Peptides against a protein of PDB entry 5K2M. Designs and how they scored, part 105

Target 1, 273 residues: chain A of PDB entry 5K2M
Amino acid sequence: MRIGITYTVLRREEMAIKERAGEFGEVVMLHEDDLLFPGNYDLDVVIIRNVSHFKALYTARLFESEGIPTVNSSRLIFEAGDKLFATLRLAGKVPVPEWKAALSEGGALRVPDSLGYPLVSKPVFGSWGRLLAKVNDRDSLEAVLEHRKWMKNPLYGIHYFQEFVEKPGRDIRSYVIGGEFVGAIYRYSNHWITNTARGGKAEPCSDPEVEELSVKAWEAFGEGALAIDIFESEKGLLVNEVNPNMEFKNAARVTGADMAGKLVEYAVEVAKT

## One batch from the design tools (peptide; made by RFdiffusion4, then SolubleMPNN)

Design b2_p18_5_s2 (from b2_p18_5, 8 letters changed)
Fold by OpenDDE base, seed 5:
Structure b2_p18_5_s2 (fold): chain B 273 residues (1-273), chain A 18 residues (1-18)
Amino acid sequence: as target 1 above (273 residues)
Amino acid sequence: SEEDKEELEDALLEEERL
């Protein structure tokens, strides 16, 4: 078996994936600079670890066009990596924060009539809490909408809003690979945006309700490897978002789960189908 | 994207500073 791994930066995750993949076959590391299409790639499967959502999406689709399956698939990257498309999948299966989408400024200005204040404005794409805004009032909403008019990417014209969820100073990140729950962590932060990359403490999360909810959230997509962000709210657990380009170094360290091994095992399974 | 790389580099730098 020949396993490709595409990457932008060789992180701890990519090193762990490379090491584990070496136990199953020949590993071919493919930096973004090495990728040209169409190409004569002799690979049974490709693990997609490009940092950019769009580069990951296009890389996956390009390998699929050569008849080489990818983990994650271009379909999963597309649906899970867009917050609105992910919400559309999730909302039919699991509890999610109340949300509204608007396709114009005039539509966006009416969102508070349904959700009230405070709101959270999100871009449909992007990671690490980039361009998240807590919108407390009308003036703040107008400011966010005004700034978005001057952003070059047309996707910023897709206005996605959630209710503001009061969190207990933490959120939950869980991992589901091939339909199997692998592990979960609490991420602690004093900021309303909880992100471990910004100095948050991680602790193991052992909650059967989190495990069940995480599997159901994965089943909304039905394939691949997903990190799942869950909020603890007064209404119970809410699935906030999913990530098809997961970071897991902190979760693997804290839980002791072999996330890299589980990802490789799933990729090997995909290669055989 | 270059922006994603910069954010990742910033995030990595923040993680190394902690």
Scores: peptide ipSAE 0.019, ipTM 0.558, DockQ to the pose 0.436
Fold by OpenDDE base, seed 4:
Structure b2_p18_5_s2 (fold): chain B 273 residues (1-273), chain A 18 residues (1-18)
Amino acid sequence: as target 1 above (273 residues)
Amino acid sequence: SEEDKEELEDALLEEERL
């Protein structure tokens, strides 16, 4: 078994994946600078750990074009890594925050007529709560929309909005790999954006409802390794988003779950299929 | 480190702006 691992930065996650992959076969570390296609790679599977969503997507597709399966697949990265596309999948299986999408400023300005205020404006791509805006009023909405016009990436012209969900000072991040629930954490923050990336504390989450909901959320996609962000709301649990390029160092530390091992085991399973 | 994360976030922001 030859396991490729693509990466942008050697993080704790990539180190753990490398270490665990070494128990299953030969490990080939592939920095983004090493990736040239077509490349005639001799690999049975590639674990995609590129930080950029688009680099991860294209890297996965490029390996797949050479007949090498990837974890995650380009299909999963595409569908799960876009917040709007992910919402479309999730909304058919699990409770999600109320949402609207608009393809123009004029459309976006009518979103409050349906959702009311406050809103959350999200880019359809991006990580760590970047460019999330709590939109409390019309003036804030106009400002966000104006700023989006000056952004270079045309995807910023895709206007995705959610209702603002009041949370109990935390959210939940769960992990499902190959359909198996691996673990979950609470992420505590005094800010409405809960992200351990921004100095939030993590604690273990042991809730059967979270486990069940997480598996159902994964089933909306039906493959791969996903981190799932869940809100505790007055309406119950809501699946906010999923991440096909999951960070897990904090979750692994807090839960003791072998997330790197589970990811490698799944990759080995994919290689055998 | 938090610094490594900020650097990574900035790098990603730059890629998303390109």
Scores: peptide ipSAE 0.019, ipTM 0.617, DockQ to the pose 0.080
Fold by OpenDDE base, seed 2:
Structure b2_p18_5_s2 (fold): chain B 273 residues (1-273), chain A 18 residues (1-18)
Amino acid sequence: as target 1 above (273 residues)
Amino acid sequence: SEEDKEELEDALLEEERL
């Protein structure tokens, strides 16, 4: 068994994945600078750990074009890594925050007629709460839309909005790998954007409802390794988003779950199919 | 570290600017 691991930066996650992969076979670390395609890669599977969503997506697709399966697959990265596409998958199976998508400024200006204020503006791509805006009024909406016009990436012209969900100073991040629930954490923050990457406290989450909902959310995609972000709302649990390129350092530390091992075990299973 | 996070954020910002 030869296991590739693509990466941008060697984080604790990549080091843990490398260590666990070494128990199953030969490990080939592939920095982004090492990747040229078409190539003659002698690998049975590749674990995708590129930081960039798009680099991860294209890397996965390039390996797949050479007959090498990836974890996650390019299909999963594409569908789960786009907030709107992920919402479309999730909305058919699990509760999600109320959302609207608009393809023009004129359409976006009508979103409050349905969602009201406050609402949240999200880019369809991006991590760590970048370019999330709490839109409290018309003036703020106009400002967000005006700024979007001057952004170079055409994807910023896809206007994705959610209802503002009042959270109890925390959210939930769960992990499902190959359909198995691995663990969950609470992420505490005094800011409306909860992210442990911004210095939030993490605690174990042991809730059977979270476990069941997390598995159902994973089943909306039906493959791979996903981190699932869940809100505790007045309406109950809501699946906010999924991440096909998950960070798990804090979750592994807090829960004691062998997330790296589970990811490698799944990659080995994928290599055998 | 916070520095590692800033470096990751900067790397991602550079990619989004391309």
Scores: peptide ipSAE 0.019, ipTM 0.609, DockQ to the pose 0.103
Fold by OpenDDE base, seed 1:
Structure b2_p18_5_s2 (fold): chain B 273 residues (1-273), chain A 18 residues (1-18)
Amino acid sequence: as target 1 above (273 residues)
Amino acid sequence: SEEDKEELEDALLEEERL
């Protein structure tokens, strides 16, 4: 078996994936600079670890066009990596924060009539809580919308909003690979944006409700490896978002779970189908 | 590392600015 691994930066995750993949077959590391299509790739499966959502999406689709399956698939990357598309999948299976989408400024201005204040403005793409705004009032909403008008990417014209969820100073990140729950962590933050990127502590999360909800969230997509972000709310657990290009170094360290191994095992299964 | 994040943030900022 020949396992490709595409990457932008050789992170701890990619090193761990490479190491574990070596136990199953020959590993071919493919930096973004090495990727030319159409190409003659002698690979049974490719693990997609490109940092960019769009590069990951296109890389996956390009390998699929060569008849090489990918983990994650281009379909999963497309649906899970867009916050709105992910919400559409999730909302049919699991509790999610109340949300609204608007396709114009005029539509967006009416969102508070349904969600009230405070609400959260999100871009449909992007990571690390970038361009997340807590919108407390009309003036703040108008400001966010005004700024969006001057952004060049047309996707900023897709207005996605959620209710503001009061969290207990933390959120949950769980990991489901091939339908198997692998582990979960609490991410602590004093800021309303919980991100380990901002110096938050991680602790193991051992909660059967989190495990069950995480698997159900994965089942909304039905394939691949997902990190799942869950809120603890007054309404119970809410699935906020999923990530088809998960970082797991902190979670692996804290939980002791072999996330890299599970990802490789799943990729090997995909290669055999 | 914070450096790894800055590099990743820059790469994603470039993607978002397209």
Scores: peptide ipSAE 0.019, ipTM 0.624, DockQ to the pose 0.103

Design b2_p18_5_s3 (from b2_p18_5, 6 letters changed)
Fold by OpenDDE base, seed 2:
Structure b2_p18_5_s3 (fold): chain B 273 residues (1-273), chain A 18 residues (1-18)
Amino acid sequence: as target 1 above (273 residues)
Amino acid sequence: SEEDEEELRDALEEEARL
């Protein structure tokens, strides 16, 4: 078996994936600079670890066009990596924060009529809480919308809003690979944006409700490896978002779960189908 | 490393600036 691994930066995750993949077959590391299509890739499966959502999406689709399956698939990356598309999948299966989408400034200005204040403005793409805004009032909403007009990417014209969820100074990140729950962590932050990449503390999460909800959230997509972000709210557990390009360094360290091994095992299964 | 985090940050910033 020949296993490709595409990457932008050789992180601890990519090193762990490489090491575990070496137990199953020959490993081919493919930096973004090595990727040229169409190409004669002799690979049974490719694990997609490109940092950019769009680069990951296109890389996956390009390998699939050569008849090589990917983990994650381009379909999963497309549906899960867009916050709005992910919400559309999730909302049919699991509790999600109340949300609105608007396709114009005039539409966006009416969002508070249904969600109230405070609300959260999110770009449909991006990681690490980039361009998240807590919108407390009309003046703040107008400012966010004005700034969006000057952003060059047309995707910033897709106005996605959520209710502001009061969290207990933490959120939950769970991991589901091939439909199996692998583990979960609490991510602590004093800021309303919880992200371990910004220096937050992580602790193990052992909650059967989180496990069940995480599997159901994965079933909304029905394939691949997902990190799932869950909020503890006054309404109960809410699935906020999913990530088809998961970081797991902190989760693996804290839980002791073999995230890299589980990902490789799943990729080997995909290669055999 | 701090360098890996900076490179990762830069790659993500480039995507957001488009």
Scores: peptide ipSAE 0.106, ipTM 0.795, DockQ to the pose 0.106
Fold by OpenDDE base, seed 5:
Structure b2_p18_5_s3 (fold): chain B 273 residues (1-273), chain A 18 residues (1-18)
Amino acid sequence: as target 1 above (273 residues)
Amino acid sequence: SEEDEEELRDALEEEARL
C-alpha cells in the first residue's frame, strides 16, 4: 500500500500521521510545492493535511480526479469546512445553536428581529475563531457589516450568524473518525472564544452524552474524520461546528487517544473500498 | 493567498506556543 500525505507545514500531527502510516505501507510525503496535476500519482489513498481549507479541498478533488481516494474526501471538506453548509447538515440531526444566514446587508440587519442580541457573526470559512464577532447591539452589527463590504473575498458577503451561547468558561472538542468516537477534551478559557490555539487549557472529557452526540454529528456527513465543537448551554449540548482538517496534538496528549493511528487505519480502509 | 498566509501563520503560531 502507498499512502500519500499532503501538507503545508510539517506539524506534530503530520509527523504522527507519517509515523503511523509507515506501519501500514510506503509513505509518500507531498508538500504543496510538490503537487502538480495531472501528476499520474501511484498512490492507494491520500491523507489531506493542507492548512488552507481551499487548498485541501482542491487537492482532494484533484487526487479524486485521478481515481485516488482521499481522507478527507473533497465532498466532506466542502460540506464540513464551510460553517453554513455544515450547519445545514447538522441541523437535521443534532441540536445546534440558533442561526440565521443572510445574503445581503439588508437581510443581515433583520437577523436580530428573530435571534435578538447578543449575536455571533462568523465568516463561513476560516479557523481558530478568526473574524468571529460578538455583536451586542445594532451599532456593532452595522460596524461588522460595513467592514465586510470592504473585504475582498466575496464569501465575506455571506452573512452567517448564531445566537450567543453562554458557556461555562469552556467548550468541548470531540473527534470521530470513520464513525468511531475517538476522544474528547474540554477547552478552558476566560474568553468567549475557547479555542486552545488562543491559550486555553485542555482536559479530558468523559461524557456519554458527548460521545453519542458526536457520533450523531458525524452521521450527518456519513464519512471521514471530523473534529466536532460542542457547547454546554442552558438548553443542553449544542453542536457548534465541525472541522474536516482537525488539529489533535493537544487532544491526543491529554486523552492518550491514538488519533493519528485511527486516521491512518481509516485511510487504509478507504483505500481498500 | 492572504487567507493561506494567515492560516499558515496561525498554525505556526499555535505550534510555536506548544
Scores: peptide ipSAE 0.027, ipTM 0.660, DockQ to the pose 0.796
Fold by OpenDDE base, seed 3:
Structure b2_p18_5_s3 (fold): chain B 273 residues (1-273), chain A 18 residues (1-18)
Amino acid sequence: as target 1 above (273 residues)
Amino acid sequence: SEEDEEELRDALEEEARL
């Protein structure tokens, strides 16, 4: 068994994945600078750990073009890494925040007629709460739309909105790998945007409803390793988004779950199929 | 390391500038 690991930065996650992969076979670490295609790689599977969504997507597709399976697959990265495409999958299986998509400014200006105020404007791509805007009124909506006209990437012209969900000063991040629930954490924040990368407190989440909902959310995609972001709302649990390029350092530390081992075990299963 | 966190931040910022 030869296991590739593609990466941008050697984080604690990549170190843990490397260590666990070494128990199953030969490990080949592949920095982004090492990736040239076609490359005639002698690998049974590749674990994709590139930081950029687009670099991860293209890396996965390039290995797949050489007949090498990837974890995650390019299909999963594509569908889960786009907030709108992820919502389309999730909405058929699990409760999600109310959402609207518009393809023009004129369409976007009518979104409050359905969602009301306050609402949240999101880009369809990106991480760490970047370019999230809480829109409280018409003037704020017009300002967000005006700024988006000047953004270079045409994907900023895809207007994705959610209802604003009042949260109890925290959200939930769960992890599902190969259809198995691995663990969950509470992420605490005093801001409406919860981001653990800025030093938020994490605590274990042991809730059977979270476990069941997380597995159902994974089943909307039907493959791979996903981090799942869940809101506790007045309407109950809502699946906000999924991440096919999961950070798990804090979750592994807090829960004691062997997330790196579970990811490697799944990659070995994928290599054998 | 702090350097790894900066490199991670820069890689994520590059993606957002796209």
Scores: peptide ipSAE 0.157, ipTM 0.816, DockQ to the pose 0.108
Fold by OpenDDE base, seed 4:
Structure b2_p18_5_s3 (fold): chain B 273 residues (1-273), chain A 18 residues (1-18)
Amino acid sequence: as target 1 above (273 residues)
Amino acid sequence: SEEDEEELRDALEEEARL
């Protein structure tokens, strides 16, 4: 078994994945600078750990074009890594925050007519709550839309909105790998954006409802390794988003779950299919 | 490390600035 690991930055996650992968076979670390295609890669599977969503997507697709399966697959990265496409999958299986999409400023200006205020404006791509805006009123909406016109990436012209969900000063991050629930954490924050990368604290979450909902959310995609963001709302649990390029250092530390091992085990399973 | 977090931030900011 030869396991590739693509990466941008050698984080604690990549180190743990490398270490665990070494127990199952030969490990080939592939920095982004090492990736040239077409290539003659002698690999049974590749674990995709590129930081960029787009680089991860293209890297996965490039390996797949050479007959090498990836974890996650380019299909999963594409569907789960876009917040709007992920919402389309999730909305058919699990409760999600109310949402609207608009393809123009004129369309976006009508979103409050359906959802009301406050809204959350999201880019369809991105991490760590970047470019999330709580839109409390018309003036704020107009400002966000104006700023989006000056952004270089055309994807910023895809206007994705959610209802603002009141949360109990925390959210839930769960992990499902190959359809198995691996663990979950609470992420605490005094800010409406809960993210451990922004100084949030993590605590273990042991809730059977979270476990069940997390598995159902994963089943909306039906493959791979996903981190799942869940809100505790007055309406109950809501699946906010999924991440096909999960960070798990805090979750692994807090829960004691072998996230890296489970990811490698799944990659080895994928290599055998 | 703090350096790894900075590099990670830079990589993610580059993606957002594209």
Scores: peptide ipSAE 0.123, ipTM 0.798, DockQ to the pose 0.108

Design b2_p18_5_s4 (from b2_p18_5, 8 letters changed)
Fold by OpenDDE base, seed 3:
Structure b2_p18_5_s4 (fold): chain B 273 residues (1-273), chain A 18 residues (1-18)
Amino acid sequence: as target 1 above (273 residues)
Amino acid sequence: SEEDKLELEDALEEEERL
């Protein structure tokens, strides 16, 4: 068994994945600078750990073009890494926050007629709450739309909106790998945008409803390793988004779950199919 | 550092946007 690991930065996650992969076979670490295609790589599977969504997507697709399976697959990265495409998958299986998509400014200006105020404007791509805007009124909506017109990337012209969900000063991040629930954490924040990377407290989450909902959310995609972001709302649990390029260092530390081991075990299973 | 990672991820996402 030869296991590739693509990476941009050697994080705690990549170190743990490397260590666990060494128990199953030969490990080949592949920095982004080492990736040239076609490359005729002699690998049974590649674990994709590139930081960039698009670099991860293209890396996965390039290995797949050489007949090498990837974890995650390019299909999963594509569908889960786009907030709108992920919502389309999730909405058929699990409760999600109310959402609207518009393809023009004129369409976007009518979104409050359905969602009301306050609402959240999100880019379809990006991490760590970048370009999230809480829109409280029409003047704020017009300002967000005006700024988006001048953004260079045409994907900013895809207007994705969500209802503003009141949260109890925390959210939930769960992890499902190969259809198995691995663990979950609470992420505490005093801001409406929760992010543990910015010094938020993490605590273990042991809730059977979270476990069941997380597995159902994973089943909307049907493959791979996903981090799942869940809101606690007055309407109950809502699946907000999924991440096919999951960080798990805080979750592994807090829960004691061997997320790196589970990811490697799944990659070895994928290599054998 | 977590800061260096955030900066790198910010730079990578900015590069993806350009």
Scores: peptide ipSAE 0.019, ipTM 0.611, DockQ to the pose 0.079; fails the geometry check
Fold by OpenDDE base, seed 2:
Structure b2_p18_5_s4 (fold): chain B 273 residues (1-273), chain A 18 residues (1-18)
Amino acid sequence: as target 1 above (273 residues)
Amino acid sequence: SEEDKLELEDALEEEERL
């Protein structure tokens, strides 16, 4: 078996994936600079670890066009990596924060009539809490919308909003790979944006409700490896978002779960189907 | 490292500028 691993930066995750993949076959590391298409890649499966959502999406689709399956698939990356598309999948199966989408400034200005204030403005793409705004009032909403007009990417014209969820100074990140719950962590932060990549503390989360909800959230997509972000709210557990290009260094360290091994095992299974 | 985070953030910023 020949396992490709595409990457932008060789992180601890990519090193762990490489090491575990070596137990199953020959490993081919593919930096973004090595990728040219169409190509003649002799690979049974490719694990997609590009940092960029769009680079990951296109890389996956390009390998699939050559008959090489990917983990994650381009379909999963597309549906899960867009916050709005992910919400559409999730909302049919699991509790999600109240949300609104608007396709114009005029539509966006009516969102508070339904969600009230405070609300959260999110881009449909992006990681690490980038361009998240807590919108407390009309003036703040107008400012966010004005700034969006001057952003070059047309996707910033897709206005996605959520209710502001009061969290207990933490959120939950769980991991589901091939439909199996692998583990979960609490991510602590004093900021309303919880992100361990910004220096937050992580602790193990052992909650059967989180496990059940995480599997149900994964079943909304039905394939691949997902990190699932869950909020503890006054309304109960809410699935906020999913990530098809998950970081797991902190989760693996804290839980002791072999997330890299589980990802490779799943990729090997995909290669055999 | 904080450097790895900055590199990741910079890599993401370059892509949003396209």
Scores: peptide ipSAE 0.019, ipTM 0.591, DockQ to the pose 0.103
Fold by OpenDDE base, seed 1:
Structure b2_p18_5_s4 (fold): chain B 273 residues (1-273), chain A 18 residues (1-18)
Amino acid sequence: as target 1 above (273 residues)
Amino acid sequence: SEEDKLELEDALEEEERL
């Protein structure tokens, strides 16, 4: 078996994936600079670890066009990596924060009539809580919409909003690979945007309800490896978003779970189908 | 560092916005 691993930067995750993949077969590391298509790749499966959502999406689709399956698939990356598309999948299976989408400024201005204030404005793409805005009032909404008008990317014209969820100073990140729950962590933050990258502490999360909900959230997509972000709310657990290009170094460290191994095992299964 | 990665992905997303 020949396992490709595409990457932008050789992170701890990619090193761990490489190491574990070596136990199953020959490993071919493919930096983004090495990727030319069409190409003659002698690979049974490719693990997609490109940092960019769009590069990951296109890389996956390009390998699939060569008849090489990918983990994650281009379909999963597309649907899970877009916050709105992910919400559409999730909302049919699991509790999610109340949300609205608007396709115009005029539509967006009516969102508070349904969601009220405070609400959260999100871009449909992007990582690390960038361009997340807590919108407390009409003036703040107008400001966000005005700024969006001057953004060049047309995807900023897709207005996605959620209710503001009061969290207990933390959120949950769980990991499901091939339908198997692998582990979960609490991410602590004093800011309403919980992100471990902003100096948040991580602790193990051992909650059967989190495990069950995480698997159900994965089943909304039905394939691949997902990190799942869950809120603890007054209404119970809410699935906020999923990530098809998961970081797991902190979670692996804190939980002791072999996330890299589980990802490789799943990729090997995909290669055999 | 996580910070370096944030900067890198920030840069990559900025390139995707151009």
Scores: peptide ipSAE 0.017, ipTM 0.583, DockQ to the pose 0.078; fails the geometry check
Fold by OpenDDE base, seed 4:
Parts: C-alpha cells; sequence; structure tokens
Structure b2_p18_5_s4 (fold): chain B 273 residues (1-273), chain A 18 residues (1-18)
C-alpha cells in the first residue's frame, strides 16, 4: 500500500496522518510544490490535505484522472466545500438554518423580505468564519453587497444568506469518517462566530442526538471524511455546514479519538474498492 | 500557531482572489 498525502503546510493533523499512514504502508508526502500533472504517480490512494479548497478540489480531480482514488474525492470536496451546495444536500436530510441564495445585488436586497433580520451573509467558499457578516439592517446589507462588487473572485457575487441562529455561547463540531461517527466537541466563544482557530475553547461533546444527526448529515453526501458544524438552537439541533478539509487537532486532543487513524483506515478502504 | 494558520489561509485565499 502506497499512501500519498498532499499538503500545503505540515500541521499537527498532517503529522498525525503521516504517522498513522506509516503503519499501513509506504507514505509519500507531496507538498503543493511537488505536484505536477500528469505525473504518473505510483500511489494506491491520496489523502488530500491542501489548505485551499480549490487546490484541494483540483488536486483530488487530477489524481482521480490518473486512476488514483482520493480522500476526500473531488466530488465530495466540490459538494461539501461549497456552503450553498452543501446546504442543498443537507436540507434534504437534516434540519438546517433557514437560508436564501441570490445571484444579483437586486435579488440579495430582497432576501430580508423572506428571512427578516438579523441575517448572516456568507461567502460560498472560505474557512474560519472569514467574510461572515451579521447583517442587522438594510444599511449593513447594502455595505456587504457593495464590498462584494469590488472583490476579484466572481464567487463573491453568489450571495448566500442564513438566518441568524442564537447559540448558547457555543457550537458543536462533529466528525464522521466513512459513515462512522468518530467524535464531537463543543466550541466555546463569546463571539457569535465560534471557531477554535479564533481562540475558542473545546470540550468533549457526548450527545446521542448529535451522533445521530452527524451520521445523517454525512449520509447526505454518502462518502468521505467530514467535519460537521451543528448549532444548538431554540428549534433544536441545526446542521450549519460541513467541511471536507477538516482540522481535528483540538478535537482529537479533547476527545482522545484517533481521527488520524480513522482517516487513514478509511483511505486504505477506499484504495481497496 | 492557530494565528499563523489563519494568516496562511488568508494569504492563500487572497492569492486565489488575485
Amino acid sequence: as target 1 above (273 residues)
Amino acid sequence: SEEDKLELEDALEEEERL
């Protein structure tokens, strides 16, 4: 078994994946600078750990074009890594925050007519709560839309909105790999954006409802390794988003779950199919 | 650090926007 690991930066996650992959076979670390295609790679599977969503997507697709399966697959990265596409999958299986999408400023300006205020404006791509805006009023909406016009990436012209969900000073991040629930954490923050990368504390989450919901959320995609962000709301648990390029260092530390091992085990399974 | 990661990821997303 030859396991490739693509990466942008050697993080704690990539180190753990490398270490665990070494127990299953030969490990080939592939920095982004090493990736040239077509490359005639001699690999049974590639674990995709590129930081960029788009680089991860294209890297996965490029390996797949050479007949090498990837974890995650380009299909999963595409569908799960876009917040709007992920919402479309999730909404068919699990409770999600109320949402609207608009393809123009004129459309976006009518979103409050359906969702009311406050809203959350999200880019369809991006991580760590970047460019998330709590839109409390019309003036804020107009400002966000104006700023989006000056952004170079045309994807910023895709206007995705959610209702603002009031949370109990925390959210939940769960992990499902190959359909198996691996673990979950509470992420505490005094800010409405809960993210451990922004200095949030993590604690173990042991809730059977979270486990069940997490598996159902994963089943909306039906493959791969996903981190799942869940809100505790007055309406119950809501699946906010999923991440096909998950960070797990904090979750692994807090839960003791072997997330790196589970990811490698799944990659080895994928290599055998 | 988590901060370094955020900066890196901001830089990567900025490169994708350039």
Scores: peptide ipSAE 0.019, ipTM 0.608, DockQ to the pose 0.078

